# Ledger of designs, part 3: peptides against a protein of PDB entry 3T7K

Target 1, 248 residues: chain A of PDB entry 3T7K
Amino acid sequence: KAEKILARFNELPNYDLKAVCTGCFHDGFNEVDIEILNQLGIKIFDNIKETDKLNCIFAPKILRTEKFLKSLSFEPLKFALKPEFIIDLLKQIHSKKDKLSQININLFDYEINGINESIISKTKLPTKVFERANIRCINLVNDIPGGVDTIGSVLKAHGIEKINVLRSKKCTFEDIIPNDVSKQENGGIFKYVLIVTKASQVKKFTKLINDRDKNETILIVEWNWCVESIFHLNVDFTSKKNVLYQKK

## One batch from the design tools (peptide; aimed at target 1 R64 K67)

Design b1_p8_7 (made by RFdiffusion4)
Pose (drawn by RFdiffusion4):
Structure b1_p8_7 (pose): chain A 234 residues (1-94, 102-181, 189-248), chain P 8 residues (1-8)
Amino acid sequence: KAEKILARFNELPNYDLKAVCTGCFHDGFNEVDIEILNQLGIKIFDNIKETDKLNCIFAPKILRTEKFLKSLSFEPLKFALKPEFIIDLLKQIHQININLFDYEINGINESIISKTKLPTKVFERANIRCINLVNDIPGGVDTIGSVLKAHGIEKINVLRSKKCTFEDIIPNDVIFKYVLIVTKASQVKKFTKLINDRDKNETILIVEWNWCVESIFHLNVDFTSKKNVLYQKK
Amino acid sequence: SSDVDLSV
């Protein structure tokens, strides 16, 4: 059936996209539209799996979804495209000349896309390997944890902020000895006291979640930035 | 799984 639709074309391009959509196409398209996309070398997965080697993201703009943040750890991310690409493509299908250059997500330039080829992850480059994360983090620890691990963090230690003792805090073994992601000023006081009491001469970095988000969007941890840094001892 | 907006 989709072949009939495509039989009217002399030649079909191979867009070679393995993509997820975020902020768009939340189920699929109709079955015909889907089979057409595959015939054009466009495959859209429901969720991100490391072994599918996704290279593309469809999104209306830069988004703070798990999918968009994780797309910045594709190996490599080749295309970050507005949904209008698929829309214009299917409109024309129903010769093919829709191109991969008229549909960039504004704010995601080549300089950033290119950093996904780097042989390291953003937090791996920053020597942020093992972190502590408060249990009450917005988005929940499973998701925020998945995003941070997708960006080079190996160990996520979750702290029940009200209950945790110093012994629950894991060092950042790879440089900050202790790295914590927190929500409340009430947590900054508790953690600096605990660590200062028990490991006075060591280094600490305490940040908000937004610090990690900015680092991912820039694919760079800027240690000279005070933005979203709640406490540091270096 | 459902996509999650991690905005705060």

Design b1_p8_7_s1 (made by RFdiffusion4, then SolubleMPNN; from b1_p8_7 with S1M S2K)
Fold by OpenDDE base, seed 2:
Structure b1_p8_7_s1 (fold): chain B 248 residues (1-248), chain A 8 residues (1-8)
Amino acid sequence: as target 1 above (248 residues)
Amino acid sequence: MKDVDLSV
């Protein structure tokens, strides 16, 4: 059926998209439309797997979903597109009007607002955002909204190697792991990096660390600090936004 | 699978 529908076009584009969707297409696509998209080099996946070499995200706007945040770790993310790209494409293909010699849909017209070429270009870097920031090992409180598994999965996609989950009410100093990175000459390396949810945790962890080691560097942040770092694909250590405690 | 919203 798809072949018969596409046979009216003299030339078919190959978009070369391996995509996931977030905040759109909840009902999926019918079999005919999936086959049409496949013939145009558009493959949509249900979940993110590294083996699939995903290069595209469909979303109506910038979202704080797991899929959207992880899409910024694709190698590279080639396109971040609005769902209207698929809608308009399928609409043109199903149109009964005259022999369209060509499909006239430019994917560049459907870019997600706020995902610019500067962001896309950073996904071509050989390193991940937290790797570039010398953040390898972090401490994460167990009461984080969204859950430690989902949050941890996003952080790992962006270069965090080790996530230590802290039981915020029961943890001791010995439960806190150091950020084990070699001292680079020009980079402010924090020995302890923690993601927390409340001010009482800041007070607890700062006391535990400072009572045992007075000279240690400490970074305590909110989840929003990680999100902003992901959205910019850069860690700005000069910003105090979403930083709850910093000791250099 | 429902995509997890991390607007937390």
Scores: peptide ipSAE 0.485, ipTM 0.927, DockQ to the pose 0.839
OpenDDE base, seeds 1, 3, 4, 5: peptide ipSAE 0.477, 0.479, 0.477, 0.482; ipTM 0.924, 0.926, 0.927, 0.927

Design b1_p8_7_s2 (made by RFdiffusion4, then SolubleMPNN; from b1_p8_7, 3 letters changed)
Fold by OpenDDE base, seed 3:
Structure b1_p8_7_s2 (fold): chain B 248 residues (1-248), chain A 8 residues (1-8)
Amino acid sequence: as target 1 above (248 residues)
Amino acid sequence: MKDVDLST
């Protein structure tokens, strides 16, 4: 069926998209439309796997979903597109207008607002955002919204190697892991990096660390600090936004 | 994988 539908076009584009969707296409696509998209070089996956070499995200806007945040870790993310790309494409293909010799849909017309070439270009870097920031090991409180597994998965996709989950009410200093990075000359290395949810946790962890390791560097942030870092594919250590405590 | 919203 798809072949018959596409036979009316003299030339078919090859978009070369390996995509996931977030905040759109919850009902998926019918078999014919999947086949049409496949013939146009558009493959949509249900889940993110490194082996699939994903290069595209479909979303209506910048979202704080696991898929969207992870898409910024693609190597590279070639396109971040609005779902209207697929909608308009399929609409044009299914159109009964006999005179359509060509598919006239340009990917660049469907870019997600706020995902610019500067962001796309950073996905071509050989390193991940937190790797570049010398953040290898973090401490994450167990009461983090979204859950430690999901949050941890996003952070790992962006170059954090080790996530230590802290039971915020029961943890001691010995439960806190250092950010074990070799002293690289060009970046502020924090010995202790923590993601917390509450001011009480800031007070607790700062006390625990300062009482036992008084002269060490500490970075305590909110989840939003990580999100902003991901959205910019850059850690701005000069920003106080979403930083709850910093000791240099 | 559920598309978990991490806005919270």
Scores: peptide ipSAE 0.423, ipTM 0.922, DockQ to the pose 0.874
OpenDDE base, seeds 1, 2, 4, 5: peptide ipSAE 0.418, 0.421, 0.419, 0.419; ipTM 0.918, 0.920, 0.922, 0.921

Design b1_p8_7_s3 (made by RFdiffusion4, then SolubleMPNN; from b1_p8_7 with S2K)
Fold by OpenDDE base, seed 2:
Structure b1_p8_7_s3 (fold): chain B 248 residues (1-248), chain A 8 residues (1-8)
Amino acid sequence: as target 1 above (248 residues)
Amino acid sequence: SKDVDLSV
């Protein structure tokens, strides 16, 4: 069926998209439309796997979903597109009007607002955002909304190697891991990096660290600090936004 | 699979 539908076009584009969807296409696609998309070089996956070499995200806008945040770690992310790309493409293909010699859909017309070329270009860098920031090992409180597994998976996709989960009510100083990074000449390396959810945790962890390991560097942030760093594909250590405690 | 919203 797909071949008969596409036979009316003299030339078919190859979009070369390996994509996931977030905030759209919850019901999926019918078999005919999947085959049409496949013939146009568009493959949609249900989940993110590194082996699939994903290069595209479909979303109506910038979202704070696991898939959207992880898409910014693709190597590279080639396109971040609105679902209207697929809708308009399929609409044109199913149109019974006269012999369209070509499919007239430009990917660049469907870019997600706020995902610009500056962001896309950074996904071509050989390093991840937290790797560039010298953040290798972090401490994460166990009561974080979204859960430690999902949050941890996003952070790992962006270059954090080790996530230590802290039982916020029961943890001691010995449970806190250092950010084990070699001293680089040109950048503030924080010995202790923590993601917390509330002010009482800031007070607890600052006391535990300062009492046992005096004069060490500490960075305590909210989850939103990580999100902003991901959306910019850059860590701004000069910003105080979403920073709860900093000791240089 | 439902994508997890991390807007929290």
Scores: peptide ipSAE 0.525, ipTM 0.934, DockQ to the pose 0.795
OpenDDE base, seeds 1, 3, 4, 5: peptide ipSAE 0.520, 0.521, 0.521, 0.523; ipTM 0.934, 0.934, 0.934, 0.934

Design b1_p8_8 (made by RFdiffusion4; failed a check: a repeat of another design)
Pose (drawn by RFdiffusion4):
Structure b1_p8_8 (pose): chain A 234 residues (1-94, 102-181, 189-248), chain P 8 residues (1-8)
Amino acid sequence: KAEKILARFNELPNYDLKAVCTGCFHDGFNEVDIEILNQLGIKIFDNIKETDKLNCIFAPKILRTEKFLKSLSFEPLKFALKPEFIIDLLKQIHQININLFDYEINGINESIISKTKLPTKVFERANIRCINLVNDIPGGVDTIGSVLKAHGIEKINVLRSKKCTFEDIIPNDVIFKYVLIVTKASQVKKFTKLINDRDKNETILIVEWNWCVESIFHLNVDFTSKKNVLYQKK
Amino acid sequence: SNEPLDDD
């Protein structure tokens, strides 16, 4: 059936996209529209799996969704495209000349896209390997944890902030000896005291979740930035 | 303060 629709075309382009959508197309399209996209070398996965080697993200804009943040750890991310690409493409299909250049997500330029080719992840480059994360983090630890691991963090240690003792805190073994992501000033006080009591001469970095988000959007950890840094001892 | 994740 989709072949009949496509039989009217002399030649079909191979867009070669393995994409997820975020902020769009939350189920699929109709079955015809889907089979057409495959015939054009466009495959859209429901969720991100490391072994599918996704290279594209469809989104109306830069978003803080798990999908958008994780798309910045594709190997590599080749295209970050507005959903209008698929829309214009299917509109024409129903010769094919829709291109991959008229549909960039504004704010995601080549300089950032290109960093996804780097042989390292953003937090791996920053020597942030093992972190502690408070259990009450907005978005929950499983998701935030998945995003941070997708960006080079190997160990996520979850702290029940009200209950945890110093012994529960894991060092950042790879440089900050202790890295914590927190929600409350009430947590900064407790953790700096605990660590300062037990490991006085060592280094500490305490940041908000937004510090990690900014680092991902820039694919760079800027240690000279005070934005979203709640406490540091270096 | 921390900003939550956007909805999909």

Design b1_p8_8_s1 (made by RFdiffusion4, then SolubleMPNN; from b1_p8_8 with E3I D7E; failed a check: a repeat of another design)
Amino acid sequence: SNIPLDED

Design b1_p8_8_s2 (made by RFdiffusion4, then SolubleMPNN; from b1_p8_8, 3 letters changed)
Fold by OpenDDE base, seed 4:
Structure b1_p8_8_s2 (fold): chain B 248 residues (1-248), chain A 8 residues (1-8)
Amino acid sequence: as target 1 above (248 residues)
Amino acid sequence: GNIPLDED
């Protein structure tokens, strides 16, 4: 059926998209439309797997979903597109107008607001955002909303190698892991990096660390610090936004 | 409070 529908076009584009969707197309696509999209070089996956070499995200806007955050770790993210791309494409294809010689849909007209070429270009870098920031190992409180698995998965996608989950009420200094990175000549490295949810945790962890490992560098942030870093694909250490405690 | 993650 898809072949019959597409037969009216003399030339078909190959968009070469391997995509996931977030915040859109919850009901999926019918079999015919999936086949149409496949013939146009658009493959939509249900989940993110590294082996699929995903290069595209469909979303109505910048979202804080797991999929959206992880899409910024694609290598590269070639396109971040509004769902209207698919909608308009399928609409044109299903149109009863007999004499469409070609599909006239330009991907660049459907870019998600706020995901510009500057962001896209950073996804071509050989390193991940937290890797560039010299953050390899972090401590994450176990009561983090969204769950440690999901949050940890996002962080790992962006270059954090080790997620240490802290039982915030029971943890001691010995439970806190250092950010084990080699000292670079020109870069401030935080020995202890923690993501916390409460002010009481800041007080607890700062005390534990300062009492046992004096004069070491500490960075304690909210999850939003990570999100902002991901959205910009850059860690801004000059910003105090979402930083709860910093000791250089 | 900040919603940590949006639902998909």
Scores: peptide ipSAE 0.370, ipTM 0.881, DockQ to the pose 0.753
OpenDDE base, seeds 1, 2, 3, 5: peptide ipSAE 0.363, 0.366, 0.369, 0.369; ipTM 0.884, 0.884, 0.886, 0.881; seed 5 fails the geometry check

Design b1_p8_8_s3 (made by RFdiffusion4, then SolubleMPNN; from b1_p8_8 with E3I D7A)
Fold by OpenDDE base, seed 5:
Structure b1_p8_8_s3 (fold): chain B 248 residues (1-248), chain A 8 residues (1-8)
Amino acid sequence: as target 1 above (248 residues)
Amino acid sequence: SNIPLDAD
């Protein structure tokens, strides 16, 4: 069926998209449309897997979904596109009235607002955002909204290697792991990095660390600090936004 | 405060 529909075109584009969708296409696509998209080099996956070499995200706008945040870790993210790309493409293909010998849909017309070339270019870097920031091991409180698994998965996608989950009410100093990074000559390395949800946790962890490991560097942030870092694909250590405690 | 993840 898809072949018959596409037969009217003398040439088919190959968009070379391996994509996931977020905030759109919840009902998926019918079999014919999936086949059409596949023939145009557009493959849509349900979930993010590294082995799929995903290079595209479909979303109506910048979202704080797991998929969207992880898409910024693609190697590279080639395109961040509005769902209208698929909609318009399929409309054109199914149109019997268009005497068009060629599909005329340009990917660049469907870019998600706010995902610019600067962001896209950073996805071509050989390192991940937190890796570049010398954050490899973090402590994450167990009561984080979204759950430690989801949050942890996003963080790992962006270069955090080890996530230590802290049971906030029960944890002791011995439960806190150091950010084990080789001392690089250039850049602030924090020995202890923690993502917390409450001011009480800041008080607790700062006390535990300062009492037992005096004069060490500490960074305690909110989840939003991570999100902002991901959205910019850069950690700004000069910003105090979403930083709850910092000791250099 | 932390903003939760958006739903997919």
Scores: peptide ipSAE 0.374, ipTM 0.886, DockQ to the pose 0.934
OpenDDE base, seeds 1, 2, 3, 4: peptide ipSAE 0.368, 0.366, 0.368, 0.371; ipTM 0.884, 0.874, 0.876, 0.878

## One batch from the design tools (peptide; aimed at target 1 T22 L63)

Design b1_p9_1 (made by RFdiffusion4)
Pose (drawn by RFdiffusion4):
Structure b1_p9_1 (pose): chain A 234 residues (1-94, 102-181, 189-248), chain P 9 residues (1-9)
Amino acid sequence: KAEKILARFNELPNYDLKAVCTGCFHDGFNEVDIEILNQLGIKIFDNIKETDKLNCIFAPKILRTEKFLKSLSFEPLKFALKPEFIIDLLKQIHQININLFDYEINGINESIISKTKLPTKVFERANIRCINLVNDIPGGVDTIGSVLKAHGIEKINVLRSKKCTFEDIIPNDVIFKYVLIVTKASQVKKFTKLINDRDKNETILIVEWNWCVESIFHLNVDFTSKKNVLYQKK
Amino acid sequence: LPTEDFVPE
């Protein structure tokens, strides 16, 4: 059936896209539209799996979804495209000349896309390997944790902020000895006291979640930035 | 950069 639709075309391009969509196409398309995309070398997965080697993301704009943030850890991310690409493509299908250059997500330039080829992850490059994360983090620890691990963090230690003792705090073994992601000023006080009481001479970095988000969007941890840094002792 | 809340997907 989709072959009939495509039998009208002398030659079909191979777009060679393995993509997820975020902020768009939240189920699929109709079955015909889907089979057409595969015939054009475009495959859209429901969720991100490391072994599918996704290289593309469809999104209307830069988004803070788990999918968009994780797409910045593709190996490599080759295309970040507006949904209008698939839309214009299917409109024409129903010769094919829709191109991969007229549909960039504004704000995701080549300089950033290219950093996904780097042999390191953003937090791995920043020597942020093991972190503590408060249990009350917005988005929940499982998701935030998955995004941070996708970007080079190996150990996520979750702290029940009200209950945790110093012994619950894991060092950042790879440089900050202790790295914590927190929500409340009430947590900054408790943690700096606990660590200062028990490990006075060591280094600490306490940041908000937004510090991690900015680092991912830039694919760089800027240690000279005070934005979203709640406390640091270096 | 965007400033909206994180969305788990």

Design b1_p9_1_s1 (made by RFdiffusion4, then SolubleMPNN; from b1_p9_1 with D5P V7I)
Fold by OpenDDE base, seed 5:
Structure b1_p9_1_s1 (fold): chain B 248 residues (1-248), chain A 9 residues (1-9)
Amino acid sequence: as target 1 above (248 residues)
Amino acid sequence: LPTEPFIPE
């Protein structure tokens, strides 16, 4: 059926998209439309797998979803597109009225607002955002909203190698792991990096660390610090936004 | 307090 529908076009584009969707297309696509999209070089996957070499995300806007956050770790993210790209594309293809010899849909017209070329270009870097920031090992409190697995998965996608989950009520200093990075010359390296949810945790962990490992560098942030870093694909250590405690 | 980290799909 898809072939018959597409046969009216003398030339078909190859968009070369391997995509996931977030915040759109919850009902999926019918079989014919999937076949059509496939013939146009558009493959939509249900989940993010490294093996799929995903290069695209469909979303109506910047979203704080696992898929969206992880899409910024694609190597590279080629396109972040609004779902209207697919909608308009399929509409044009199914339209019998337009004696169109060619599909005239430019994917560049469907870019998600706020995902610009500067962001896209950073996804081509050989390193991940937290890797560039010299953050390799972090401590994550177990009561983090969204769950440690989901949060941890996003952080790992962005270059965190080791996530130590802290049982906030029971943890001691010995449970806190250092950020084991070689001192590179010009990067602010924090020996202890922690993601916490509440002020009581800040007080607890700062005390534990300062009492046992005096004068070491500490960074305690909210999850939003990570999100902002991901959305910008850059860690701004000059910003105090979402930083709960910092000792340089 | 941090906002919810993820929007449900």
Scores: peptide ipSAE 0.122, ipTM 0.759, DockQ to the pose 0.398
OpenDDE base, seeds 1, 2, 3, 4: peptide ipSAE 0.121, 0.112, 0.111, 0.114; ipTM 0.756, 0.759, 0.755, 0.781

Design b1_p9_1_s2 (made by RFdiffusion4, then SolubleMPNN; from b1_p9_1 with D5E V7I)
Fold by OpenDDE base, seed 1:
Structure b1_p9_1_s2 (fold): chain B 248 residues (1-248), chain A 9 residues (1-9)
Amino acid sequence: as target 1 above (248 residues)
Amino acid sequence: LPTEEFIPE
């Protein structure tokens, strides 16, 4: 069926998209439309796997979903597109009225607002955002909204190698792991990095660390600090936004 | 399809 529908076009584009969807296409696509998209070089996957070499995300806007946040770690993310790209493409293909010799859909017309070329270009960097920020090992409280597995998976996609989950009520100083990065001479490395949810956790962890390791650097942030860093593909250590405690 | 959960703010 797809071949017969596409036979009316003299030339077919190859978009070379390996994509996931978030916040759109909940019902998926029918078999014919999947075949059409495949013939146009558009393959949509249900889940993110590194082996699939994903390069595209479909979403109506910037979203705080696992898929969207992880898409910014693609190597590279080539396109972040609105679902209207697929909708308009399929509409044009199914239209019998247009004596269209060619499919006239430009990917650049469907860019997600706020994902610009500056963001896309950063996905071509050889390092991940937290790797560039010298954040390798973090401490994460176990009561984080969204769950430690989801949050941890996003953070790992962005270059955090080790996530230590802290049981906030029972943890001691010995349970807190250091951020084991090579001493770069140029400052800005925090020995202890923690993601917390409550002011009481800030008080607890700052006390534990300062009582045992008084001269060490500490960064305590909210999850939103990580999200903003991901959305910008840059860690801004000059910003106090979403920073709960900082000791240099 | 598992409803993609928004990671809360």
Scores: peptide ipSAE 0.191, ipTM 0.813, DockQ to the pose 0.190
OpenDDE base, seeds 2, 3, 4, 5: peptide ipSAE 0.107, 0.090, 0.105, 0.163; ipTM 0.747, 0.767, 0.763, 0.797

Design b1_p9_1_s3 (made by RFdiffusion4, then SolubleMPNN; from b1_p9_1 with V7I)
Fold by OpenDDE base, seed 1:
Structure b1_p9_1_s3 (fold): chain B 248 residues (1-248), chain A 9 residues (1-9)
Amino acid sequence: as target 1 above (248 residues)
Amino acid sequence: LPTEDFIPE
């Protein structure tokens, strides 16, 4: 069926998209449309796997979903596109009225608002955003919205190697892991990095650390600090936004 | 940046 539909075109584009979708196409695609998209070099995957070499995301806008946040860790992310790209493409292909010898859809017309070339270019860097920020090991409270597995998976995709889950009510100083990064002479390295949800946790962890490891560097942030860092593919240590406690 | 709330997937 797909071959018959596509036979009317003299030339078919090869978009070379390996994509996931978030916030769109919940019902998926019919078999014919999947075949059409495949013939155009568009493959849509249900889940993110490193082996698939994903290079594209479809979303209506910037979202705080696992898939969207992880898409910014693709190597590289080539395109972040609105779902209207697929919709308009399929409409054009199914249209019998247009004696179109060619498919006339430009990917650049469907860019997600706020994902610009500056962001896309950073996905070509050899390092991940938290790796560049010298954040290798973090402490994560167990009561974080979204769950430690989802949040941890996103953070790992962006270069955090070790995630220590803290049981906020029961944890002691010995349960807090240091950020084991080689001392770069000129870089603001925090010995303790924590993601927390409540002011009471800030008070607890600051006390535990300061009482046992005096004069060490501490960074305590909200999840939103991580999200903003991911969206910009840069950690801004000069910003106090979403920082709950900082000791240099 | 226009962002949505976090939705676990």
Scores: peptide ipSAE 0.036, ipTM 0.694, DockQ to the pose 0.732
OpenDDE base, seeds 2, 3, 4, 5: peptide ipSAE 0.027, 0.029, 0.028, 0.029; ipTM 0.673, 0.681, 0.674, 0.678

Design b1_p9_2 (made by RFdiffusion4)
Pose (drawn by RFdiffusion4):
Structure b1_p9_2 (pose): chain A 234 residues (1-94, 102-181, 189-248), chain P 9 residues (1-9)
Amino acid sequence: KAEKILARFNELPNYDLKAVCTGCFHDGFNEVDIEILNQLGIKIFDNIKETDKLNCIFAPKILRTEKFLKSLSFEPLKFALKPEFIIDLLKQIHQININLFDYEINGINESIISKTKLPTKVFERANIRCINLVNDIPGGVDTIGSVLKAHGIEKINVLRSKKCTFEDIIPNDVIFKYVLIVTKASQVKKFTKLINDRDKNETILIVEWNWCVESIFHLNVDFTSKKNVLYQKK
Amino acid sequence: SESNELDDD
C-alpha cells in the first residue's frame, strides 16, 4: 500500500534518521505514513535506548523534556529538526526534495551539535562523577537521575533530606569532594553543617537542578558561573 | 526565570 504511493517516484532519498520526537507526534502517524518514512530511511522510536544509536530529535523548540535533554547525549546527535520536516515530507509524498537544512530547531546550532561527538560526556568532562540528589527534586529522582547518567554521571545517591546523616552522603570520586543537587535553602544549611562538622577542609558544591539543565544545553559546565550555584567551598 | 520542573513531552 505505501509501496503503491511510493511506486510513483523514480528514486527515494535515504534520510538516514533514527529519531525520537518530543513535544510532537506523541503516538505515531497512520500506518501508511509510518511505512513511507521507513522506506525513506526515517525510523522513529518511542523511547531512547542506548543501543539504537539515535541520531536525531524532532521538536518544535528547545525543550526541557527528558527526551530533549537526553538527545544531547546522542553519539552523535546529527540532526535536531522541527516537526515541519516530517510534515512537509509527507505532504509532498501524498520528485522528493524536502531537505535537512531548512528545519533547524532555533537555538541549537552546529557548535552545540558538534560537542556530541566529543569522546566525553558533559559532566564527565567537568569531573562530576558521583552526586547526591535530594529525594524531593521536581521531576522525581528516577527521571532526573536517568538524564544525569545519560550525561556522564555514574552514581546518583538519593538523600531523604529530612532524615539523612553525614554518613549517607557519598563523595564525588573520580575537584569537588561533595556535590549535591538540592531544592531548598533549608537543605543547603543542613548539608553544609553536616559536611563542615565532619570533613571541614574538603570541598563542596551545592547547585539547583537548573544548573545541570544549563550545563546540558551548553554541553559545558561553566564553573565561573554563579547562576544556580547555591553554595561552593573550593 | 527558569522553572525547576521538566517540560511536558

Design b1_p9_2_s1 (made by RFdiffusion4, then SolubleMPNN; from b1_p9_2, 3 letters changed)
Fold by OpenDDE base, seed 5:
Structure b1_p9_2_s1 (fold): chain B 248 residues (1-248), chain A 9 residues (1-9)
Amino acid sequence: as target 1 above (248 residues)
Amino acid sequence: SMSSELDED
């Protein structure tokens, strides 16, 4: 059926999109539209898998969804597009009135606001954002909203290798893992990196660490610190935003 | 308030 619909076009674009959707297309697509999109080089996946070599995200705007945050870890993210791209594309294809010999939909007209070329360009870097920041091992409190699995999955997508889940009520100093990174000359390496949800946790962990390892560097942040770092694909250690405790 | 919320898909 899709072939018959597309046969009216002399040339078909190949968009070369391997995409996931977030905050849009909850009902999915009908079989014909999926086939049409496939013929145009647009493949939509339900979930993010590294093997799929995803290069595109569809979303109405910048979102704090797992999919959106992980899309910024794609290698590279080629396009972050509004759902209107697909809507307008399918509309044009299904339109019988347009004697269009060609599909006239440009991806660049549908970019998500705030995901600019600078962000896209950083996804071409050989390293992930937290890798560049010398953050390899983190401590994550178990009571984090969204759950440790989802949060951990996002963080791993962005270069954190090891996530230690801290049972905030029961944890001791021995439960806290160091950020095991080789001393690079030009970067502030924090020995202890923690993501927490409460001021009481800041007090607890700072005490535990300072009592047992008094001279070591500590970074305690909110989840929003990670999110902002992901959205910018850069860690700004000069910013105090979402930093709860820092000891250099 | 420390926001650690993820948006739902």
Scores: peptide ipSAE 0.231, ipTM 0.821, DockQ to the pose 0.702
OpenDDE base, seeds 1, 2, 3, 4: peptide ipSAE 0.225, 0.224, 0.223, 0.227; ipTM 0.820, 0.818, 0.819, 0.821

